# Designs tried in a protein design run: peptides against a protein of PDB entry 6TME. Part 18

Target 1, 324 residues: chain A of PDB entry 6TME
Amino acid sequence: NRLKRAYIALQAWKKAFYSDPFNTAANWVGPDVCSYKGVFCAPALDDPSVLVVAGIDLNHADIAGYLPPELGLLTDVALFHVNSNRFCGVIPKSLSKLTLMYEFDVSNNRFVGPFPTVALSWPSLKFLDIRYNDFEGKLPPEIFDKDLDAIFLNNNRFESTIPETIGKSTASVVTFAHNKFSGCIPKTIGQMKNLNEIVFIGNNLSGCLPNEIGSLNNVTVFDASSNGFVGSLPSTLSGLANVEQMDFSYNKFTGFVTDNICKLPKLSNFTFSYNFFNGEAQSCVPGSSQEKQFDDTSNCLQNRPNQKSAKECLPVVSRPVDCS
Target 2, 324 residues: chain A of PDB entry 6TME as posed
Amino acid sequence: NRLKRAYIALQAWKKAFYSDPFNTAANWVGPDVCSYKGVFCAPALDDPSVLVVAGIDLNHADIFGYLPPELGLLTDVALFHVNSNRFCGVIPKSLSKLTLMYEFDVSNNRFVGPFPTVALSWPSLKFLDIRYNDFEGKLPPEIFDKDLDAIFLNNNRFESTIPETIGKSTASVVTFAHNKFSGCIPKTIGQMKNLNEIVFIGNNLSGCLPNEIGSLNNVTVFDASSNGFVGSLPSTLSGLANVEQMDFSYNKFTGFVTDNICKLPKLSNFTFSYNFFNGEAQSCVPGSSQEKQFDDTSNCLQNRPNQKSAKECLPVVSRPVDCS

## One batch from the design tools (peptide; made by RFdiffusion4, then SolubleMPNN)

Design b1_p9_4_s2 (from b1_p9_4, 4 letters changed)
Fold by OpenDDE base, seed 1:
Structure b1_p9_4_s2 (fold): chain B 324 residues (1-324), chain A 9 residues (1-9)
Amino acid sequence: as target 1 above (324 residues)
Amino acid sequence: MSAYEESLL
């Protein structure tokens, strides 16, 4: 039966614990898996008279161990939350049997290896959190073909380019921050119809920002800081009617920061520090508004404090990158 | 909460 399979899985997992500081699995004894701490049962979707393990919540348990292949026996699990543990190794391919997976949170662990492609096999997945791990290699393009609401990839070892398929994503939140992503932001980004928040912080992204960013009319947070972006800010950024937080700091941007950007109607914070901007509109000047915060520090601006020296600016400002 | 803040645990 389903609960017997769940018992086998959970006992195999308990055996895979190297340390359980809070004795979370202390009551993981006997066949009544629904009484286990962090195990949640519900009526099966196909038969309401059958009780199944529908959820796991081991968040903040500081458990050291690995995920054994027997977890693939938890075929009724829709919620798998195991963040803030010390689980290591790889996500087992046997989890492909968890066809009801809806929310998968393995964030803040010690997982390694490539992107857990088993997540792509879950037809109903809406929430994917794999942040704060050691996942590496390329991001599979197929991740953005899924009807996800949230995709947290930050603080990993992912490399290569952002897939062109990003424009197909239905996610409202996507984090790429603190990886090793390189290349340009795909022009298809403007097709992310549900995007509210996107962060690219602390990668090796480069090239010009695509004009298509200005099509992200629902975006409230756009952070591209700490990369290698070049050229001017796209004039189409004036289309970001709902942006509240915008950060382009720590890049190699040049040109003029326009009124059309700094006067965005919902803009509360705009950071463009640590670039090579050679001019800004009066509306972009820090202190020009009580409703908006700006940071223009360490650019090539005239008559502004805390700017780069002419010696630092001249080699870059005199050779602007044409993004047209 | 911003995506940046949400990205922090």
Scores: peptide ipSAE 0.042, ipTM 0.795, DockQ to the pose 0.620; fails the geometry check
Fold by OpenDDE base, seed 2:
Structure b1_p9_4_s2 (fold): chain B 324 residues (1-324), chain A 9 residues (1-9)
Amino acid sequence: as target 1 above (324 residues)
Amino acid sequence: MSAYEESLL
């Protein structure tokens, strides 16, 4: 009986709670698991006469505990939303049995260990949110081979390089922010056909921006702030026909910020502060437009306020990185 | 708002 297996899983999970401040699992008593708070039943896909546990929603429950291996008995679960809790430990490998997994949100928890490779085993996964955890190590390249709509990785402990497989991603939103990613952005990034938002904020990324970024015609948000990027902005950024928010602040960029970038048709905010830019077009000057906001603070610009000293600029500006 | 901004928990 599928509901009997679900009962075993849910009772094991309730036993794995250390704290339930809102008494979310208070009604998790007896065999009627479909009456449990945050448990959602639906007709099974293979037999509409059979009721199964199809979803879990424990978002914002502040539950402290762990995910026990018995959760692998929830074989009919397609939606697993447990964000904004205090769950700790690792994602159980037994969740590989949840072959219908469609949306997996474990964000804002206390999960640790490597990337939860069990997520790669789910053939129908469309939404992956693992942000605001303590996941560490390398990102598996295979994550981008999956047909995901969104990939939230931000606010973790991921390190190493961004996989070149990123170009295979079908995701509209990808967040890398506030990790320990290093190396260059892969040139394959320009192959991300469905990308609307990509965020690299607050990593250890370096090198030149790849010219292929300019192929991201549907991107509305591109944030590469707070990294170690060098060289000039690619002239191909003029191809970002739909970019609204663009941030390159807190890097080591040099060269000239061009009209072709600052005149992007949908650009509403462009922050390029805290770099080593030595020139900008008039269209890039803060206050030059009523429709666009610019920040040129703390660069090497002439006749602009709040710029770096010649002493700070000269060592960097005199040694431009060739990105060719 | 960006999906990222809206996603701030």
Scores: peptide ipSAE 0.050, ipTM 0.796, DockQ to the pose 0.466
Fold by OpenDDE base, seed 3:
Structure b1_p9_4_s2 (fold): chain B 324 residues (1-324), chain A 9 residues (1-9)
Amino acid sequence: as target 1 above (324 residues)
Amino acid sequence: MSAYEESLL
């Protein structure tokens, strides 16, 4: 019965393929769905004597098509990996029936529409990868109430503010890069207990960096480059004891880059180029360390190469934003 | 390399 439902789903999906350049679904014929390329069967959790479709892996198949609603019949699927295809349309709401969903990777496709809220219905979801699509609109706050290990949102069309609920996230990796997010980074960011990597690159984020960033003691990568951030770097960044890669480039930061930041014990790369910093500590100067790389290019620094003109600097540096 | 960089296709 379960495999019969899987057969119906997989045959509906095969019919939804517009192009299969590698003939991935060529063997998707007949009732033996467990022999299908990219289909993986396992004993059912509720009855080990019953074989069920537990996983789909169609990664890198270059398949053009869509996800039909009949995929909701794959009720035993825990792993759904279909990255690097040309699937279009929306994620079907019928996937809410896949209550065992553990890893969902639809990255590098042509999906459109709002955030796939069906992902919020999966109680056991640990990995969510929707990057490199055309998803749009607001990020639902509830995404951060889920016990996810990783949240990949980068290279989409998401807009509005980052939800305040971000502080509830238990994810080790969160990517916001290359979207249309706006507003400030929430102060609740400092409450992210397991965060190792967070990337904000290439959004429309603004305001001051919250002091609470300095509470992210397990962060190894912090990239806030290519935004509209203003003010000074928080002095609390000295608390980032494990940061290795830090990027604040291409913003509107002002003030002085301190020794306490540039002397962070694990810091290997610190890029603060293309801002309006008017001073830096000697420890921040490129070439001052053999173990650390710095980039101070295109700031308002005195006696440094490749800086902005006084004409560009004066209007910004003379009117520093007070973040206190 | 960061997980983000490794994830860039």
Scores: peptide ipSAE 0.084, ipTM 0.821, DockQ to the pose 0.528
Fold by OpenDDE base, seed 4:
Structure b1_p9_4_s2 (fold): chain B 324 residues (1-324), chain A 9 residues (1-9)
Amino acid sequence: as target 1 above (324 residues)
Amino acid sequence: MSAYEESLL
């Protein structure tokens, strides 16, 4: 009986709670699991006459505890939302049995260990949110082979390079922000055919920006701020016909910021502050447009306010990185 | 709104 298995799982989970400040699990008593707060039942996909646990929503419950292996008995769960709790430990490998998993949100918790590779076992997964945890180590390349719509990885402890498989991703939104990712952005990034928003903020990424970024014609948000990027901005960025928000601030970029970038048709905000740019087109100057906001602060620009000293600029500007 | 802003809890 599926509901009996669900009862075993949910009672094991209740037992794994260390603190339930809102008494969320207070009504988690007896066999009627469909009456449990945050538990949602629906007709089974394979038999509409059978009621199953199809969803969990414990968002903002501030529950301290862990995810016990018995959660693998919730085999009919498609929606698992446990955002903004204090769950700790690792994501159980037993969740591989949840083959209907569609949305998995464990964001804003205390999860640790490597990337939860169990997420790779879910064939129908569309939404993955693991942000604001303590996940560490390498991102598995296989994450981008999945037909995901959204991938939130920000505010973790992920290390190593971004996988070359990123170009296979069908996701519209991907966040890498506030991790420890290193190396270059893969050239395969230009193959992300559905990408609308990508955020690299606050990593240890380096090297030149790949020219293939300019192939991301559906991108509305591109943020690469607070990294170690070098060289000039690719001229191919003129291909970002839909970009609205673009941020390259707090890097080591050099060269000239061109009209072709600053005149992008949908560009509303372009921040390139805290770099080593030694020139900009008139269209890039803050206040040159009423429709566009620019920030050129703390570069190596002549006749602009709030620039770096010649002493700071000269060692970097005189040794431009060739990205060719 | 940026993806980052949307990603803020």
Scores: peptide ipSAE 0.040, ipTM 0.789, DockQ to the pose 0.578

Design b1_p9_4_s3 (from b1_p9_4, 5 letters changed)
Fold by OpenDDE base, seed 4:
Structure b1_p9_4_s3 (fold): chain B 324 residues (1-324), chain A 9 residues (1-9)
Amino acid sequence: as target 1 above (324 residues)
Amino acid sequence: LSAYELELL
């Protein structure tokens, strides 16, 4: 019986709770698992006459505990939302049995260890949110071979380079922010057909921005701030016809910020502060437009306020990185 | 069950 297996799993999970401050599992008693708070049942896809546990929603429950291997008995679960808890340990490999997994949100927890490779085993996964944890090590390249709509990786301990497979991603939203990613942004980024938002904030990324970023015609948010990027902004950024929010602040960029970038038709905010830009077009000047906000603070610009000293600028500006 | 919700980063 599928509900009997679910009962075993949910009772094992209740035993794995160290703290339940809102008494979320207080009603997790008896065989009627469909009445459990945060447990949602639906007719099975293979047999509509059979009721199964199809979803878990324990978001914002502040539960301390771990995920026991018995959760692998929840074989009918398609939605697993447990964000904003205090779950610790690793994601159980037994979750590979949840072949219907569609949305997996374990964000804002205390999970540790490598990337949860069990997520790669789910053939129908569309949403992966593992942000605000302590996941570490390399991002597996295979994550971008999956037909995901959203990939949230931010605020973890991921290291190494961003996989070249990123260009295969069908995701509309991808976040890398606040990790330890290093190396260049892959040139394959321009192949991300459905990308709307990408965030690289606060990593150890370096090198030149790839020209292929300009192929991201549907991107509305592009944030590469707080990295080690060098060289000039690619002229191909003029291709970002739908970009609204663009941030290149806190890098080591040099050169001239062009009209072609600052006149992007949908651009509302463009932050390029805390770099080494030595010139900007009049269209990039803060206050030049009522429809657009610019920040040019702490560059090497002439006749602008709040710029770096000549002593800080000269060593960098005189040795521009050629990205050609 | 509610759809996936985007929270602030």
Scores: peptide ipSAE 0.048, ipTM 0.811, DockQ to the pose 0.140; fails the geometry check
Fold by OpenDDE base, seed 5:
Structure b1_p9_4_s3 (fold): chain B 324 residues (1-324), chain A 9 residues (1-9)
Amino acid sequence: as target 1 above (324 residues)
Amino acid sequence: LSAYELELL
């Protein structure tokens, strides 16, 4: 039966624990898996008279161990929350049998290897949180073909380019921060229909920002800081009618920061420090507004404090990258 | 079972 399979899976998992400092699995004894700490049962979708293991919540358990292949026997699990543990190794491919997977949170662990492509096999997945791990290699383009609401990839070892398929994503939140992503932001980014927050912080992204960013009408947070972006800010950024937090700091941007950007109606914080901007509108000057915070530090601005030296500025400002 | 919640980045 389904609970017997769950018992086998959970006992195999308990055996895969190296350390359970809070004794979370201490009561993981006997066939009554529904009484196990962090194991949640619900009526099966196909037969309400049958109880099945529908969820796992081991968040913040500080458990050291790995995910054994027997976890694939948990075929009724829709919620898998195991964040803030010390699980290591790879995500088992046997989890492809968990066809009801809806929320998968393995964040803040010690997982390694490539992107867990098993996540692509889950037809109903809405939330994918794999942040704060050691996942590496390429992000599969197919991740953005999924009808996800949230995609958390930050603080990993992902490399290569952002897939062009990003424009297909229906996610409200996408984080790329603190990886090794390279190349340009795809022009298809402007096709993200539901995007509210996107974070690119601390990658190796480069090139010009695509004009299509200005099509992200619902974006409230846009952070592209700590990359290698060049050229001027797209004039189309004036289309970000709902942006509240915008950060372009620690790049190689040049040109003039315009009124049309700094006067965005919902803008509360705009950081463009540590670039090579050679001019800004009066509306962009820090302290010019009580409702908006600006940071223009370490640019090539005249008559502003804390700017780069002429020696640092001249070689870059005199050779602006044309993004047109 | 707790629903998915955003944690601090």
Scores: peptide ipSAE 0.050, ipTM 0.813, DockQ to the pose 0.135; fails the geometry check
Fold by OpenDDE base, seed 2:
Structure b1_p9_4_s3 (fold): chain B 324 residues (1-324), chain A 9 residues (1-9)
Amino acid sequence: as target 1 above (324 residues)
Amino acid sequence: LSAYELELL
């Protein structure tokens, strides 16, 4: 009996709660699991006459506890939303039995350990949100081999390089922000056919930006701020026909910010502050457009306010990194 | 539950 297995799982989970401030699991009593708060039942896909637990929604419940291995008995769950809780420990490997998993949101919790590789075992997964946790180590390359629509990794402890498999991703949104990623952005990034938003904020990324970024014709948000990028901006960025928000601030970029970038047809905001740019086109100057906002603060620009001193600029500007 | 809801980053 599927509901009997669900009862065992949910009662084991209730026992794994250390604190339930809103008494969310107060009604988690008796065999009628479909009446449990945050538990959603539906007809089984294989037999419409059988009722199964198809979803969990415990978002914003502030529950402290852990995920017990008995959750692997919830074999009919396709939606698992438990964000904004205080769940700790690791994601159980027993969740590999949840072969219908479609949306997995464990964001804003206290999960630790390596990337939850059990998520890679779900063949139908479309949405993965693990942001705002303490996940650590390398990102597995296989994450981008999956047909995901959204990948939220921000605000964790991930290390090492971004996998070259990123170019295989079909995701519209990918976040890397506020981790410990290092190395270059892979050249394969230009192969991301469905990408709308990508965020690299606040990592230890370095090297030159790959020219292949200019192939991301559907990108609306591109943020590479607060990294260690060097060299000039790629001239191929003129290919970003749909970019609205672009941020390269707080890097070590040099060279000239070109007219072809600042005149991008959908560009609303372009921040390139806190770099070592030594020139900009007139179209890049803040206040030059009513439709576009620019920030050129703290560069090596001539005849602009709030620039770096010649003492700060000279050592960097005199040794430009050639990205060719 | 019907759809994933995106929260602000």
Scores: peptide ipSAE 0.044, ipTM 0.800, DockQ to the pose 0.128
Fold by OpenDDE base, seed 1:
Structure b1_p9_4_s3 (fold): chain B 324 residues (1-324), chain A 9 residues (1-9)
Amino acid sequence: as target 1 above (324 residues)
Amino acid sequence: LSAYELELL
């Protein structure tokens, strides 16, 4: 009996709660699991006459606890939203039995350990949100082989390089921000055909930006701020016909910021502050447009306010990195 | 519960 299995799972989970400050699980009593707060039932896909637990929504419940292995009994769950809690430990491998998983949101918790590879076992997964946790180690390359719409990885402890498989991703939104990723952005990035938003903020990424970024014609948000990128901005960035928000601040970029970048047709905000740029086109100057906002602060620009000293600039500007 | 919703955290 599917609801009996769900009852076992949900009672095991209730037992795994250390704190339930809003008494969310107060009504989690008895066999009628479909009446449980945050539990949603629907007709089974294989038999419309059978009612099954299809979704969990415990968002913002501030529940402290862990995910017990018995959650693997929730085999009909397609939606699992438990963000903004205090769940700790690891994601149970038993969740591999949830073959209908479509949306998995465990963001803003206290999960630890490596990337939850159980997420790779879900054939129908579209949304993966694991941000604001303590996940660590390498990102598995296989994450980008999945037909995901959104991948939220930000605010974790992930390290190593970004997999070259990123170019296979069909995701419209990918966040890497506030991790420990290192190395270069893979050249395969230009193959992300559905990408709208990508965020690299606050990692240890380095090297030159790949020219292939300019192939991301659907990108509306591109943020590579707070990294160790070097060299000039790729001239191919003129291909970002839909970019609205672009941030390259807090890097080690050099060279000239061109008209072709600052005149991008949809560009609303372009931040290139806290670099070592030694020139900018007139179209890049803050206040040059009413429709666009620019920040050129703390570069090596002449005749601009709030720039680095010649002493700070000269050692970097005189030794430009060749990205060719 | 029917669709993923983006939240600022």
Scores: peptide ipSAE 0.048, ipTM 0.814, DockQ to the pose 0.133

